Peptides against a protein of PDB entry 5JXT. Designs and how they scored, part 9

Target 1, 319 residues: chain A of PDB entry 5JXT
Amino acid sequence: SLLPKKEINVYIGMSEMQVKWYQKILEKDIDAVNGAGGKRESKTRLLNIVMQLRKCCNHPYLFEGAEPGPPYTTDEHLIYNAGKMVVLDKLLKRIQKQGSRVLIFSQMSRLLDILEDYCVFRGYKYCRIDGSTAHEDRIAAIDEYNKPGSDKFIFLLTTRAGGLGINLTTADIVILYDSDWNPQADLQAMDRAHRIGQTKQVVVYRFVTDNAIEEKVLERAAQKLRLDQLVIQQGRAQVAAKAAANKDELLSMIQHGAEKVFQTKGAFGTMAEKGSQLDDDDIDAILQAGETRTKELNARYEKLGIDDLQKFTSESAYE

## One batch from the design tools (peptide; aimed at target 1 Y61 T74 D113 I114)

Design b1_p10_2 (made by RFdiffusion4)
Pose (drawn by RFdiffusion4):
Structure b1_p10_2 (pose): chain A 317 residues (1-241, 244-319), chain P 10 residues (1-10)
Amino acid sequence: SLLPKKEINVYIGMSEMQVKWYQKILEKDIDAVNGAGGKRESKTRLLNIVMQLRKCCNHPYLFEGAEPGPPYTTDEHLIYNAGKMVVLDKLLKRIQKQGSRVLIFSQMSRLLDILEDYCVFRGYKYCRIDGSTAHEDRIAAIDEYNKPGSDKFIFLLTTRAGGLGINLTTADIVILYDSDWNPQADLQAMDRAHRIGQTKQVVVYRFVTDNAIEEKVLERAAQKLRLDQLVIQQGRAQVAAAANKDELLSMIQHGAEKVFQTKGAFGTMAEKGSQLDDDDIDAILQAGETRTKELNARYEKLGIDDLQKFTSESAYE
Amino acid sequence: SPVAPSHLEK
């Protein structure tokens, strides 16, 4: 029995420093922010703003010249200058206290570099797979974290790095520092720990910058995830739109017994006998329209699970 | 002793 995973959006604010940088990004190209300029502009200008705001929502130190002036030290400012780091510090502390281990995913390798400095600062044992990591290296990195009684606690990965089917069930908590545009990528990262061999409840925490660009980014991905479900669930429809033996057999046998029983004429003909007054015609049209409504209202309301014929139906016996 | 950030060296 594999427990369904718990996915929780953790909505996070921004530090005072992030606001300064967030405002500068928006100011440096306020024209495009207000939707100025021609409609012919290429997508490049707006997408550059998206990248900067994404970096800013992650950590201000991703911008050169942002970390407090030279010389540079790795201290508490690494934590308190990014809202996500403040939430993560207490979250990781609570995670180790309850005997849990955690996989931390990110879109940006430069952010895992910042998380490396954090792990060393707090004394956390950790592993990293980067996507810019050789094959033999990440094999050892997987094994080191999966070793029984492993020294490691945190596993730093990029959402895409490892490839398909790698197993990290020796962890039961997943933290998505930032989200991906396609939902299948984040969903695959969660299934590094949420797969066969996982014994504990998998909990996934997704850091989202509330009232900023990442909240809006998240709604789109949630929509795209919903669209994918509808396509996959309806993937049986085109194969259904020939005729089975039973379908052909049912068409022929329908009402055949009543035909054999009949010596004279059938229904509409036996009761009225090829002569029809106005009242008889009106009853035929009223009974038909009623049947027509009930038939259409029954089938136009159905779903794929009702129309889909099982392959075992072809096993006529 | 102060520890310099390794992410700036990368």

Design b1_p10_2_s1 (made by RFdiffusion4, then SolubleMPNN; from b1_p10_2, 6 letters changed)
Fold by OpenDDE base, seed 3:
Structure b1_p10_2_s1 (fold): chain B 319 residues (1-319), chain A 10 residues (1-10)
Amino acid sequence: as target 1 above (319 residues)
Amino acid sequence: APVEPRYLLR
């Protein structure tokens, strides 16, 4: 029988470099961040800020001129300059020791390029599929990953490419390196491992940058998922979940944690205390805290009705 | 040996 999947949000502090770049992104558009543009500020400008902040949460090297060099080299700096990479690096060592195999999903193909360099640097054998991968190459990569006795430990996928109905039940761990605005896209990605033919407990780790835009992306995704469930259950087909955040919602998301980011000298949370020197106990503490916060997040949205879930207010999720 | 990042070359 297929075991229920275990889903854990992994809340990760920004590195010092991420804090500096996050500050720089906010400062560049400070008038828009402060809402000073009023009714004239375009939704497109706010969406662009959100996208830059999400890039920063993933890896600062997604920005031109961020990487240290010349000479440009793949080394430990690729890991310690991004909080998610520090946690990923420790988590993958644990996953490998357990004899598990892992799917890593991202919205950003350019992040998969960084993860390929990381895999080569650590000596992890991997497969890759994204939106540009040819159909024949996709089949070949899936077959190479799924073959009996495959030495491929990691499969790197864009969430969109993972949605294509493929079977990856030879993996039992799923890492969502970032979240989709549509929670159904993430569910479809998880269902590549969590389906008929899976023999292990599937565990899903969702990486979330703490005190940043990604917490609000996650909250919005959880709200939308609950709304979609209630609409299906109540047969109210007319309640189309608003596909895109409005201007005020986007502004609130951009402002979340911004003040604390501006006040921060160095890294955030466990990244400030330990940086790249995270041990197994630090990882266990992060996972335990994440499991607690995941239960609390789900419990907030389970109590809300359709009318409450249609209002994106950060406050309505706390009542 | 330090390897040049391939993601910068793409």
Scores: peptide ipSAE 0.304, ipTM 0.840, DockQ to the pose 0.640
OpenDDE base, seeds 1, 2, 4, 5: peptide ipSAE 0.024, 0.232, 0.225, 0.078; ipTM 0.650, 0.814, 0.783, 0.737; seed 4 fails the geometry check

Design b1_p10_2_s2 (made by RFdiffusion4, then SolubleMPNN; from b1_p10_2, 6 letters changed)
Fold by OpenDDE base, seed 1:
Formats: C-alpha cells, structure tokens, sequence
Structure b1_p10_2_s2 (fold): chain B 319 residues (1-319), chain A 10 residues (1-10)
C-alpha cells in the first residue's frame, strides 16, 4: 500500500540582502502599504507589490541589478544571499546522504535558472522542465530521470509543468520552494512522487519565508483547501470559492511582518545567528519548529466551517 | 540539454 505523505512547512528567515530588498519594495510603494491610497488604490498595484515581495522571498537575484557584478560569477553568494538557498543547500546534502532523490518545484522559471547555476556549482546532476520545454524534451527529461540507475539526483520543475500527470515515483522527496495560490496545484505536484509505483515514504518540504508575505499566502491556500474539502463533503458545489483577494486582504497580507522588517538591521532569525554556517542541529531545529507550526496551522483550519472559511476569498492573482 | 547560462539571457 502507498504510505501517506508527510508534509512539513519549513519556516525560513530572510538573509540580510532579502531584508534590504524587502524594505526597498515596501518603501517604493509606502503610500499603498500604509493604505494612504484608500479606496483609490488599485487591486492591480497591490497584486504587483505581492508579486515583488514573493520574488524577494524566493531570491533577491530575481531583481535587476541585485546580483553582484559585472563580472557575474557563480559562488557562495548565490546561497548566502537567500535564506531558502541556505536551508536548501544543507537539506540537499542530508537528502543525498540518505540515498533519496528530490523534486524541486517553483512557480518561477527564473528561480529554476538560479537553481541550475546552484546545481552546477555544487556538482548536483539534475533534470529540468518548465512551461517552455518542448513536449519531446519533457519526455526525454522524465525518461532520463526515471531510468534504472539514473545519476540524476534533482528534478527542477515549475509547478505548472508538474501538473501534466507525469510519473516521478523514482523520487521520494518533494521540495516546494514556493507555494501556489491554488493549493490544488501544489497537491498535483506532490502527486508526481506520491502515487502508484512509489516504494518509499514521500516527504514534502514546503519552504515558507517567516515574518513575510509567504505566511499569508500559505494561510490563504490552507483556507481554500479546507473550503474545497468541505464543499465536496457537503455536496454544496455552488459554493464557488470564487472570491478573489479583496483590496483589504491584499493590504493586510502586504503589511504582515512589514514593521519588523523595517526595524530589522541585518538578517532574520537563524539567518542572523548562523547565516551560511547552519549545521545539522540547526536544520533539525528548523524542521522540528516547522512540524509544530504545521500541526498548529492545520488544527486552526480543521475546526472552521464553510461560513467562516468563505470570509477569506482566495482567487489566484493570475486568473 | 544545453545549460543556458543564466547570465546570457539577462
């Protein structure tokens, strides 16, 4: 029988560079962030701020002029300038030592470009698929990854490309580097490894930037998932989970952690204390704290009824 | 697969 997947949210502090860029994004639109635009603030402007903050949570090098250079070099700066990369670097070393193979999902193809440079820099053999990958190249990459005795450790995928019903049961670890606004997209990505033909316990690590917009993205995705489950169970198909994030919800999401970000000099949490010097004990502490917070998050939404969940509207920023 | 150098497409 297929073992149930283990899911853990991994809460990660921002690097010093991420804090500086997060501050810069908020400062650029400070009037919108403070709600000074009132009813005149466009939903589009708030969505753009959310998108920039999510890019910052992923990697500061997603912004023009953020990467040190010219000359541009691949070096340790690619890792220490993003909290998620610092944790990923240590976690991948552990995963490899365990004889596991890993799928890494992101919504951002440009983040996969950074992860390719990282894989080359660390000597990790990988496959890649995104939305632009030709059909024949997708088949070839899947077959190369799944072949008996494959030397490919990592598969890099966009979450959308992972939705194509492909079988990747030769991997047992899934890393969601970021989260979709639609929790079903992330579930479909996990189900590439967690399906018939899997012989190992599938473990899913969901990276979440702590004290930032991504906590609110995760909360909204969890609300939507619970609502979808309750609608199916109650046969209330007409409860269209249609309500897009309203302006006030988007503003509240943008404001989450903003005050602490403005007050912070340097990095956040374990990134301030240890930075790139995270050891195996620091990773165990992050994973244990993440497991606790994941249980607390799930317990919060399991108790909510349809009427309570409907007050939070979760339409994707991309539809 | 040709490794697209991240630096050449920017």
Amino acid sequence: as target 1 above (319 residues)
Amino acid sequence: MPMKPRYLER
Scores: peptide ipSAE 0.066, ipTM 0.682, DockQ to the pose 0.131
OpenDDE base, seeds 2, 3, 4, 5: peptide ipSAE 0.037, 0.029, 0.055, 0.060; ipTM 0.714, 0.669, 0.644, 0.702; seed 2 fails the geometry check

Design b1_p10_2_s3 (made by RFdiffusion4, then SolubleMPNN; from b1_p10_2, 7 letters changed)
Fold by OpenDDE base, seed 5:
Structure b1_p10_2_s3 (fold): chain B 319 residues (1-319), chain A 10 residues (1-10)
Amino acid sequence: as target 1 above (319 residues)
Amino acid sequence: MPMEPRYLKR
């Protein structure tokens, strides 16, 4: 029988560079962030701010002038300038030592470009698929990864491209480097490893930047997932939870942690204390704290009925 | 050595 997947949210502090760029993003649109734009502030502008903040949570080198250089080397700076990369780098060493194989999902193909450079720098053998990958190259990459005795450790995928019905049961670890707005896309990504033919315990690590917009993206995704589950269970097919956040929800998400980000000089949490010098005990502490917070998050939404979940999802169109 | 940042690499 297929073992139930274990899902752990991994809460990660921003690096000093991420804090600086997160501040810069908020400051650039400070009137919108403070809600001073009122009716004049477009939903599109707020969505753009959200996307920039999510890019910052992923890696600061997704912005012009963030990468140190010239020369623009591939070196340790690629890791220590992003909290998620610091945790990923330690976690991948552990995963490899355990004889596991890993799928890494992101929404951002440009993050996969950074992860390719990282894989080359660390000597990790990898495959890649994104939305631009030709059908033949996609099949070839899947076959190369899944072949018996494959030396490919990592598969890099965009969540949407990876969600398209492929079997990757030769991996037992899934890292969601970021989250989709639709929790079903993340589930579909997990189900590439957690499927008939899997022989190992599948573990899913969801990276979440702590005290930032990604906590609110996660909360919204968890709420929507619970609503979708209850709707399916109750046979109430009509509750199409519209996927799009309203303007006030987007503003609240942007404001979450913003004050603390402005007050912070340097990195956050474990990134401030240890930076790139995270040891195995620090990783265990992060994973244990993440497991606790994951249980607490799930327990909050499990107690809510459809009507309670709908009150927080402003776009429950009752058709 | 790469003379262009990753941001410019497509």
Scores: peptide ipSAE 0.513, ipTM 0.934, DockQ to the pose 0.198
OpenDDE base, seeds 1, 2, 3, 4: peptide ipSAE 0.434, 0.078, 0.502, 0.371; ipTM 0.896, 0.753, 0.927, 0.878

Design b1_p10_2_s4 (made by RFdiffusion4, then SolubleMPNN; from b1_p10_2, 6 letters changed)
Fold by OpenDDE base, seed 5:
Structure b1_p10_2_s4 (fold): chain B 319 residues (1-319), chain A 10 residues (1-10)
Amino acid sequence: as target 1 above (319 residues)
Amino acid sequence: MPVEPAYLKR
């Protein structure tokens, strides 16, 4: 029988470089961040800020002129300049030692480009699929990954491209490097490993940048997922949760953690204490804290009815 | 040897 998947949110501090870039993004649009633009502030401007902040949470090298160089070289700086890469690098070593195989999902094809360079740098054998991958190349990559005795450890996928009905049950670990605005896209992605034919316990690690916009992306995704579940259970098909965040929701998401980011000199949390020198005990502590916070997050939304979840999406727009 | 990042070439 298929075992239930274990889902753990992994809360990760920003590196010093991420904090500096996060500050620069907020400062560039400080009037919009402070709500000083009022009714004149475009939803497009707020969406652009959200997109840049999410890029920063993923990797600072997604910005022009962020990478150290010339000469431009793949080295340890690719890892230590992004909190998610520091945790990923330690976690992948553990996963490999356990004899597991891993799917890594992102919304950003340019992040997959960074992850390819990382895989080459660490000597990890990988496959890749994104939205630009030709149908034939997609089949070939899936077959190469799934073949008996495949030496491919990692599959790199964009969440949307990876969600399209494929079977990847030869992997037992799923890393969501970032989250989709639609929680169903993430579910579809993890269900590539968690389906009939899986013989192992599937574990899903969702990376979440702590004290940043990604916490609010996660909360919104959890609210929407619970609402979708209740709508299906109650047969109330007409409760189309407004799929797109309003301006006030976007502003609240942008403001979340902004003050602490401006006050911070250096990295956040365990990244400030240990940086790239995380050990196995530090990883265990991060995973245990993540498991606790995941249970607490789920418990908040499990008690809410449809009307409460709709109000929370509306009241978080009025505070 | 450190290799030039492929992501910068795309």
Scores: peptide ipSAE 0.292, ipTM 0.829, DockQ to the pose 0.630
OpenDDE base, seeds 1, 2, 3, 4: peptide ipSAE 0.020, 0.024, 0.071, 0.028; ipTM 0.615, 0.672, 0.723, 0.685

Design b1_p10_3 (made by RFdiffusion4)
Pose (drawn by RFdiffusion4):
Structure b1_p10_3 (pose): chain A 317 residues (1-241, 244-319), chain P 10 residues (1-10)
Amino acid sequence: SLLPKKEINVYIGMSEMQVKWYQKILEKDIDAVNGAGGKRESKTRLLNIVMQLRKCCNHPYLFEGAEPGPPYTTDEHLIYNAGKMVVLDKLLKRIQKQGSRVLIFSQMSRLLDILEDYCVFRGYKYCRIDGSTAHEDRIAAIDEYNKPGSDKFIFLLTTRAGGLGINLTTADIVILYDSDWNPQADLQAMDRAHRIGQTKQVVVYRFVTDNAIEEKVLERAAQKLRLDQLVIQQGRAQVAAAANKDELLSMIQHGAEKVFQTKGAFGTMAEKGSQLDDDDIDAILQAGETRTKELNARYEKLGIDDLQKFTSESAYE
Amino acid sequence: ATTRSAFADR
């Protein structure tokens, strides 16, 4: 029995420093922010703003000249200058206290570099797979974290790095520091720990910058995830739109017994006998329209799970 | 706390 994973959006604010940088990004190209300029502009200008705001929502130190002036130290400012780091610090502390281990995913390798400095600062044992990591390296990195009684606690990965089918069930908590545009990428990261061999409840925490660009980014991915489900669930429809033996057999046998019983004429003919007054015609049209409504209202309401013929139906016996 | 070079020089 594999327990369904718990996925939680953790909505996070921004530090005072992030607001300063967030405002500068928006100010440096306020024209494009207010939707000015021609409609012919290429997508490049707006996408550059998206990248900067994404970096800003992650950590201000991703911008050169942002970390406090030289010389540079690795201290508490690494934590309190990014809202996500403040939430993560207490979250990681609580995770270790309850005997849990965690996979931390990110879109940006420069952010895992910042998380490396954090792990060394707090004394956390950790592993990293980067996507810019050789094959033999990440094999050892997987094994080191999956070793029985492993020294490690945190596993730093990029959402794409490892490839398909790698197993990290020796962890039961997943933290998505930032989200991906396609939902299948984040969903695959969660299934590094949420797969066969996982014994504990998998909990996934997704850091989202509330009232900022990442909240809006999330809604779109949630929509695209909902669209994918509808396509996959309806993937049986085109194969259904020939005729089975039973379908052909049912068409022929329908009402055949009543035909054999009949010596004279059938229904509409036996009761009225090829002569029809106005009242008889009106009853035929009223009974037909009623049947027509009930038939259409029954089938136009159905779903794929009702129309889909099982392959075992072809096993006529 | 530890000293280091700029993060951008990495």

Design b1_p10_3_s1 (made by RFdiffusion4, then SolubleMPNN; from b1_p10_3, 5 letters changed)
Fold by OpenDDE base, seed 4:
Structure b1_p10_3_s1 (fold): chain B 319 residues (1-319), chain A 10 residues (1-10)
Amino acid sequence: as target 1 above (319 residues)
Amino acid sequence: ATLRGPFSSR
C-alpha cells in the first residue's frame, strides 16, 4: 500500500545578502510599500514588488548585478548568499547518505539554472525538465532518471512542467524550493513521487523564507487549499472563483516582516547565528521547528468554515 | 572555484 506522504514546511532565515536586497526592493518602492499611493497605486506595481521579493527569497543572483564579480565564479558564495541554498546543501548531503533520490521543484527556470551550477559544483548527477524542454527530451530525461540503477540523484523541475502526469516514483524526497500561488500545482508536483509504484515513505520539504513574503504566500495557499477542499465536500463549486489576491492583500503581504527586515543588520535566525556553518544538529532543529509550525498552520485552517476562509485575511491569522 | 568568465553573470 502507498504510505501517506509527510509534508514539512522548512522555515529558513535570509542571508545577509538577501536582507540587503530585500531592503533595496522595499526602499525602491517605499511609497507603495507604505500604502501612500492610496487608490492610485496599481495592482500591477504591487504584483511586481511581490515577484521581486519572491526572487530575493529564492536567490539574490536572480537580480542583475547581484552576483559578485568580475571575475564570475561558481564557488561557495553561490550557497552562503541564499538561506535556502545553505539548508538545501546540508539536506541533500543527508538525503544522499540515506540512499534517497530527490525531486526539486521551483516556479523559476532561472533558479533551476542556479541549481544546475550548484549540482555541477557539488558533483551531484541530475536531470532537468522545464517549460522549454522538448517533449522527446522530457521522455528521455524521465527514462534516464527512472531506469533501474540510475546514478541520477536529483531531478530539477519547474512545478508546472512536473504537472504533466509523469511518474517519478523512483524518488522518495520532494523539495518545493518555492511555492505556487495555486496549491494544486504543488500537490500535482508531490503526486509525481507519491503515486502507485512508490515503495518508500515520501517526504515533502517545502522551503519557506521566514519573516518574509513567502510566509504569506504559504498562508494564502493553505487557506485556498482548505477552501477548495470544503467547496468540493459541500458541492458549492461557485465559491472557488476569486483566486487572485486583491490590492490590500498584496500590500499586507509586502508589509509582512518589512519593519523587521529594515531593522536587521545582517542575516536572520539560524543564518545569523551559524551562516553557512550549519551542522546536522542545526538541520534537525530546523526540521523539528518546521514540523511544529506546519502542524500549527494546518490546525488553524482545519477549524475554519467556508465563510471564515472567505473572509480570513492573513492579518486575522495573527490575532 | 570554477571560472565562469568576465561577462557571464547569473
Scores: peptide ipSAE 0.319, ipTM 0.902, DockQ to the pose 0.381
OpenDDE base, seeds 1, 2, 3, 5: peptide ipSAE 0.277, 0.295, 0.288, 0.273; ipTM 0.890, 0.890, 0.893, 0.876

Design b1_p10_3_s2 (made by RFdiffusion4, then SolubleMPNN; from b1_p10_3, 6 letters changed)
Fold by OpenDDE base, seed 4:
Structure b1_p10_3_s2 (fold): chain B 319 residues (1-319), chain A 10 residues (1-10)
Amino acid sequence: as target 1 above (319 residues)
Amino acid sequence: STLRGPFSSR
């Protein structure tokens, strides 16, 4: 029988470099961030800020001129300059030692380029599929990964490219490096490993930058998923239509953690205390805290009705 | 450390 998947949100502090770039993104558009643009501020400008903040949460090298150099190198700076990479680097060592195989999903093909360089740097054998991968090359990559006795440890995928009904049940770990605005896209990604033919318990790690916009992206995705479930259960097909965040929701998401980011000198949380020197106990603590916060988040949305789930209230996320 | 080159920023 297929075992239930275990889903854990992994809350990760920003590196010092991420904090610095997050501050710069907010400062560049400070009038929009403060809501000073009023009715004249475009939804497009807020969406751009959201996209830059999400890039920062993934990796600061997604910005032009962020990578240290010239000379440009592949080295430990690729890891320690992004909180998610620090956690990923420790987690992958543990997963490999356990004899597991990993799917890593991202929304950003440019992040997969960084993850390829990382895989090469660490000596991890991998496959890659994104939106640009030819159909024949996709089949070849899937077949190579799924091959009996395959030496491929990691499969790098864009979440949407992984959605194409492919079977990757030869992996038992799923890492969502970032989240889709559509929670169904992430579920479809998980279902590549969590399917008939899986012999292990699938564990899903969802990376979430703590005290940043990604917490609000996660909350909105969880809210939407619960709403979609209730709409299906109650037969109310009309409720699903407002998928896109409004202007005030986007502004609230941008403002979340912004004050604390401006006040912060250096890194956040475990990244401030340990930086790149995370040990196995630090990873266990992060995973345990993540499991607790995941249960709390789910329990919050399980109690809400359709009418409450239609209101994006920041307050309902702090009670 | 692997050199990517003088112009090969990510």
Scores: peptide ipSAE 0.308, ipTM 0.897, DockQ to the pose 0.380
OpenDDE base, seeds 1, 2, 3, 5: peptide ipSAE 0.271, 0.290, 0.277, 0.293; ipTM 0.885, 0.886, 0.888, 0.893

Design b1_p10_3_s3 (made by RFdiffusion4, then SolubleMPNN; from b1_p10_3, 7 letters changed)
Fold by OpenDDE base, seed 4:
Structure b1_p10_3_s3 (fold): chain B 319 residues (1-319), chain A 10 residues (1-10)
Amino acid sequence: as target 1 above (319 residues)
Amino acid sequence: SRQRGPFSSR
């Protein structure tokens, strides 16, 4: 029988470089971030800020001129300049040692380009599929990954390209490097490994940058998922249509953690204490804290009715 | 490989 999947949100502090870039993104549009634009502020401008902040949470090198050089190298700076890469690097080493195989999903093909360079740098054998991958190459990559005795450890996928009904049950670990605004896209990604034919416990690690926009993206995705479930259960199809964040929701999401980011003269959390020098005990602590916060997050939304789940609760924006 | 900017050698 297929075992239930284990889902763990992994809350990760920003690196010093991420903090500096996050500050610069906010400062560039400070009037919009402070709500000074009022009714005149375009939803498009706020969406652009959200997109830049999400890029920062993924990797600073998604910005032009962010990568140190010339000379441009593929080296340890690719890891230590992004909190998610520091955690990923340690986690992948553990996953490999356990004899597991891993799917890594992202919304950003340009992040997969960074992860590809990382895989080469660490000597991890990988497959890749994104939205530009030809159908034949996609089938070939899946077959190469799934073949008996495949030496491919990692599969790099964009969440949407991975969602297309493929079987990847030869992997037992799923890393969501970032989250889709549609929680169903992430579920569809998980279901590539968590499907009939899986023989192992599937574990899903969802990376979330702590004290940043991604916490609010996660909360909103969890809220939406619970709402979608309740709407299906109650037969109230009319509620599903209001999926797009309004301006005030976007502004609240942008403002979340912004003050603390401006006050910070370094990295956040475990990244401030140890940076790239995380050990196995630090990873265990991060995973345990993540498991606790995941349970708390789920418990918060399980108690809410449809009417409450339709309201964006900003209360957690200032905690 | 990642794009490193206009002067990035692939």
Scores: peptide ipSAE 0.285, ipTM 0.809, DockQ to the pose 0.097
OpenDDE base, seeds 1, 2, 3, 5: peptide ipSAE 0.282, 0.049, 0.145, 0.278; ipTM 0.805, 0.701, 0.791, 0.794; seed 2 fails the geometry check

Design b1_p10_3_s4 (made by RFdiffusion4, then SolubleMPNN; from b1_p10_3, 5 letters changed)
Fold by OpenDDE base, seed 3:
Structure b1_p10_3_s4 (fold): chain B 319 residues (1-319), chain A 10 residues (1-10)
Amino acid sequence: as target 1 above (319 residues)
Amino acid sequence: STLRGAFSSR
């Protein structure tokens, strides 16, 4: 029988470099961040800010001129300049040691390019699929990963491309490096490993940058997922949750944690205390804290009705 | 460490 998947949100502090870039993104559009544009502020401008903040949460090197150089190198700086990479690097060592195989999903193909460089640098054998991958190359990559005795440890996928009906039950660990705005896309990604033919306990690690835009992306996704479930259960087809955030919701999301980011000198949380020198006990503490916060998040939305979930999307726009 | 390039950033 297929075991239920275990899902854990992994809350990760920003590196010092991420904090500096997050500050620069907010400062560049400070009038929009403060809501000073009012009704004149374009939804497109707010969406652009959200996208830059999400890039920062993923890796600072997604910005032009962020990578140290010339000369440009592949080295430890690729890891320590992004909180998610520091946690990923420790987690992958543990995953490999336990004889597991891992799917890593992201929304951003350019992040997969960084993860390829990382895999090469660490000597991890991998496969890759994204939106640009030809159909034949997708088949070849899947077959190479799934073959008996495959030496491929990691599969790198964009969430949308990896969601397309493929079977990857030869992996038992799923890392969502970032979240989709549509929680169904992330579920479809998890279901590549969590499917008929899986023989292991599937564990899903969802990386979430703490005190940043990604917490609000996660909250919105959890709210939408609960609403979608309740709408299906109640047969109320007309309550299609508006898939797109309004301006006030986007503004609230941008403002989340911004004050603390501006006040911060250095890194956040465990990244400030230990930086890249995380040990196994630090990883266990991060995972345990994440498991607790995941239960609390789920419990918050499980108690809400359809009307409450619809109002909460509107009230989070007025606070 | 490996040299990625002298002129091209990520």
Scores: peptide ipSAE 0.271, ipTM 0.879, DockQ to the pose 0.360
OpenDDE base, seeds 1, 2, 4, 5: peptide ipSAE 0.064, 0.083, 0.065, 0.069; ipTM 0.693, 0.701, 0.691, 0.693

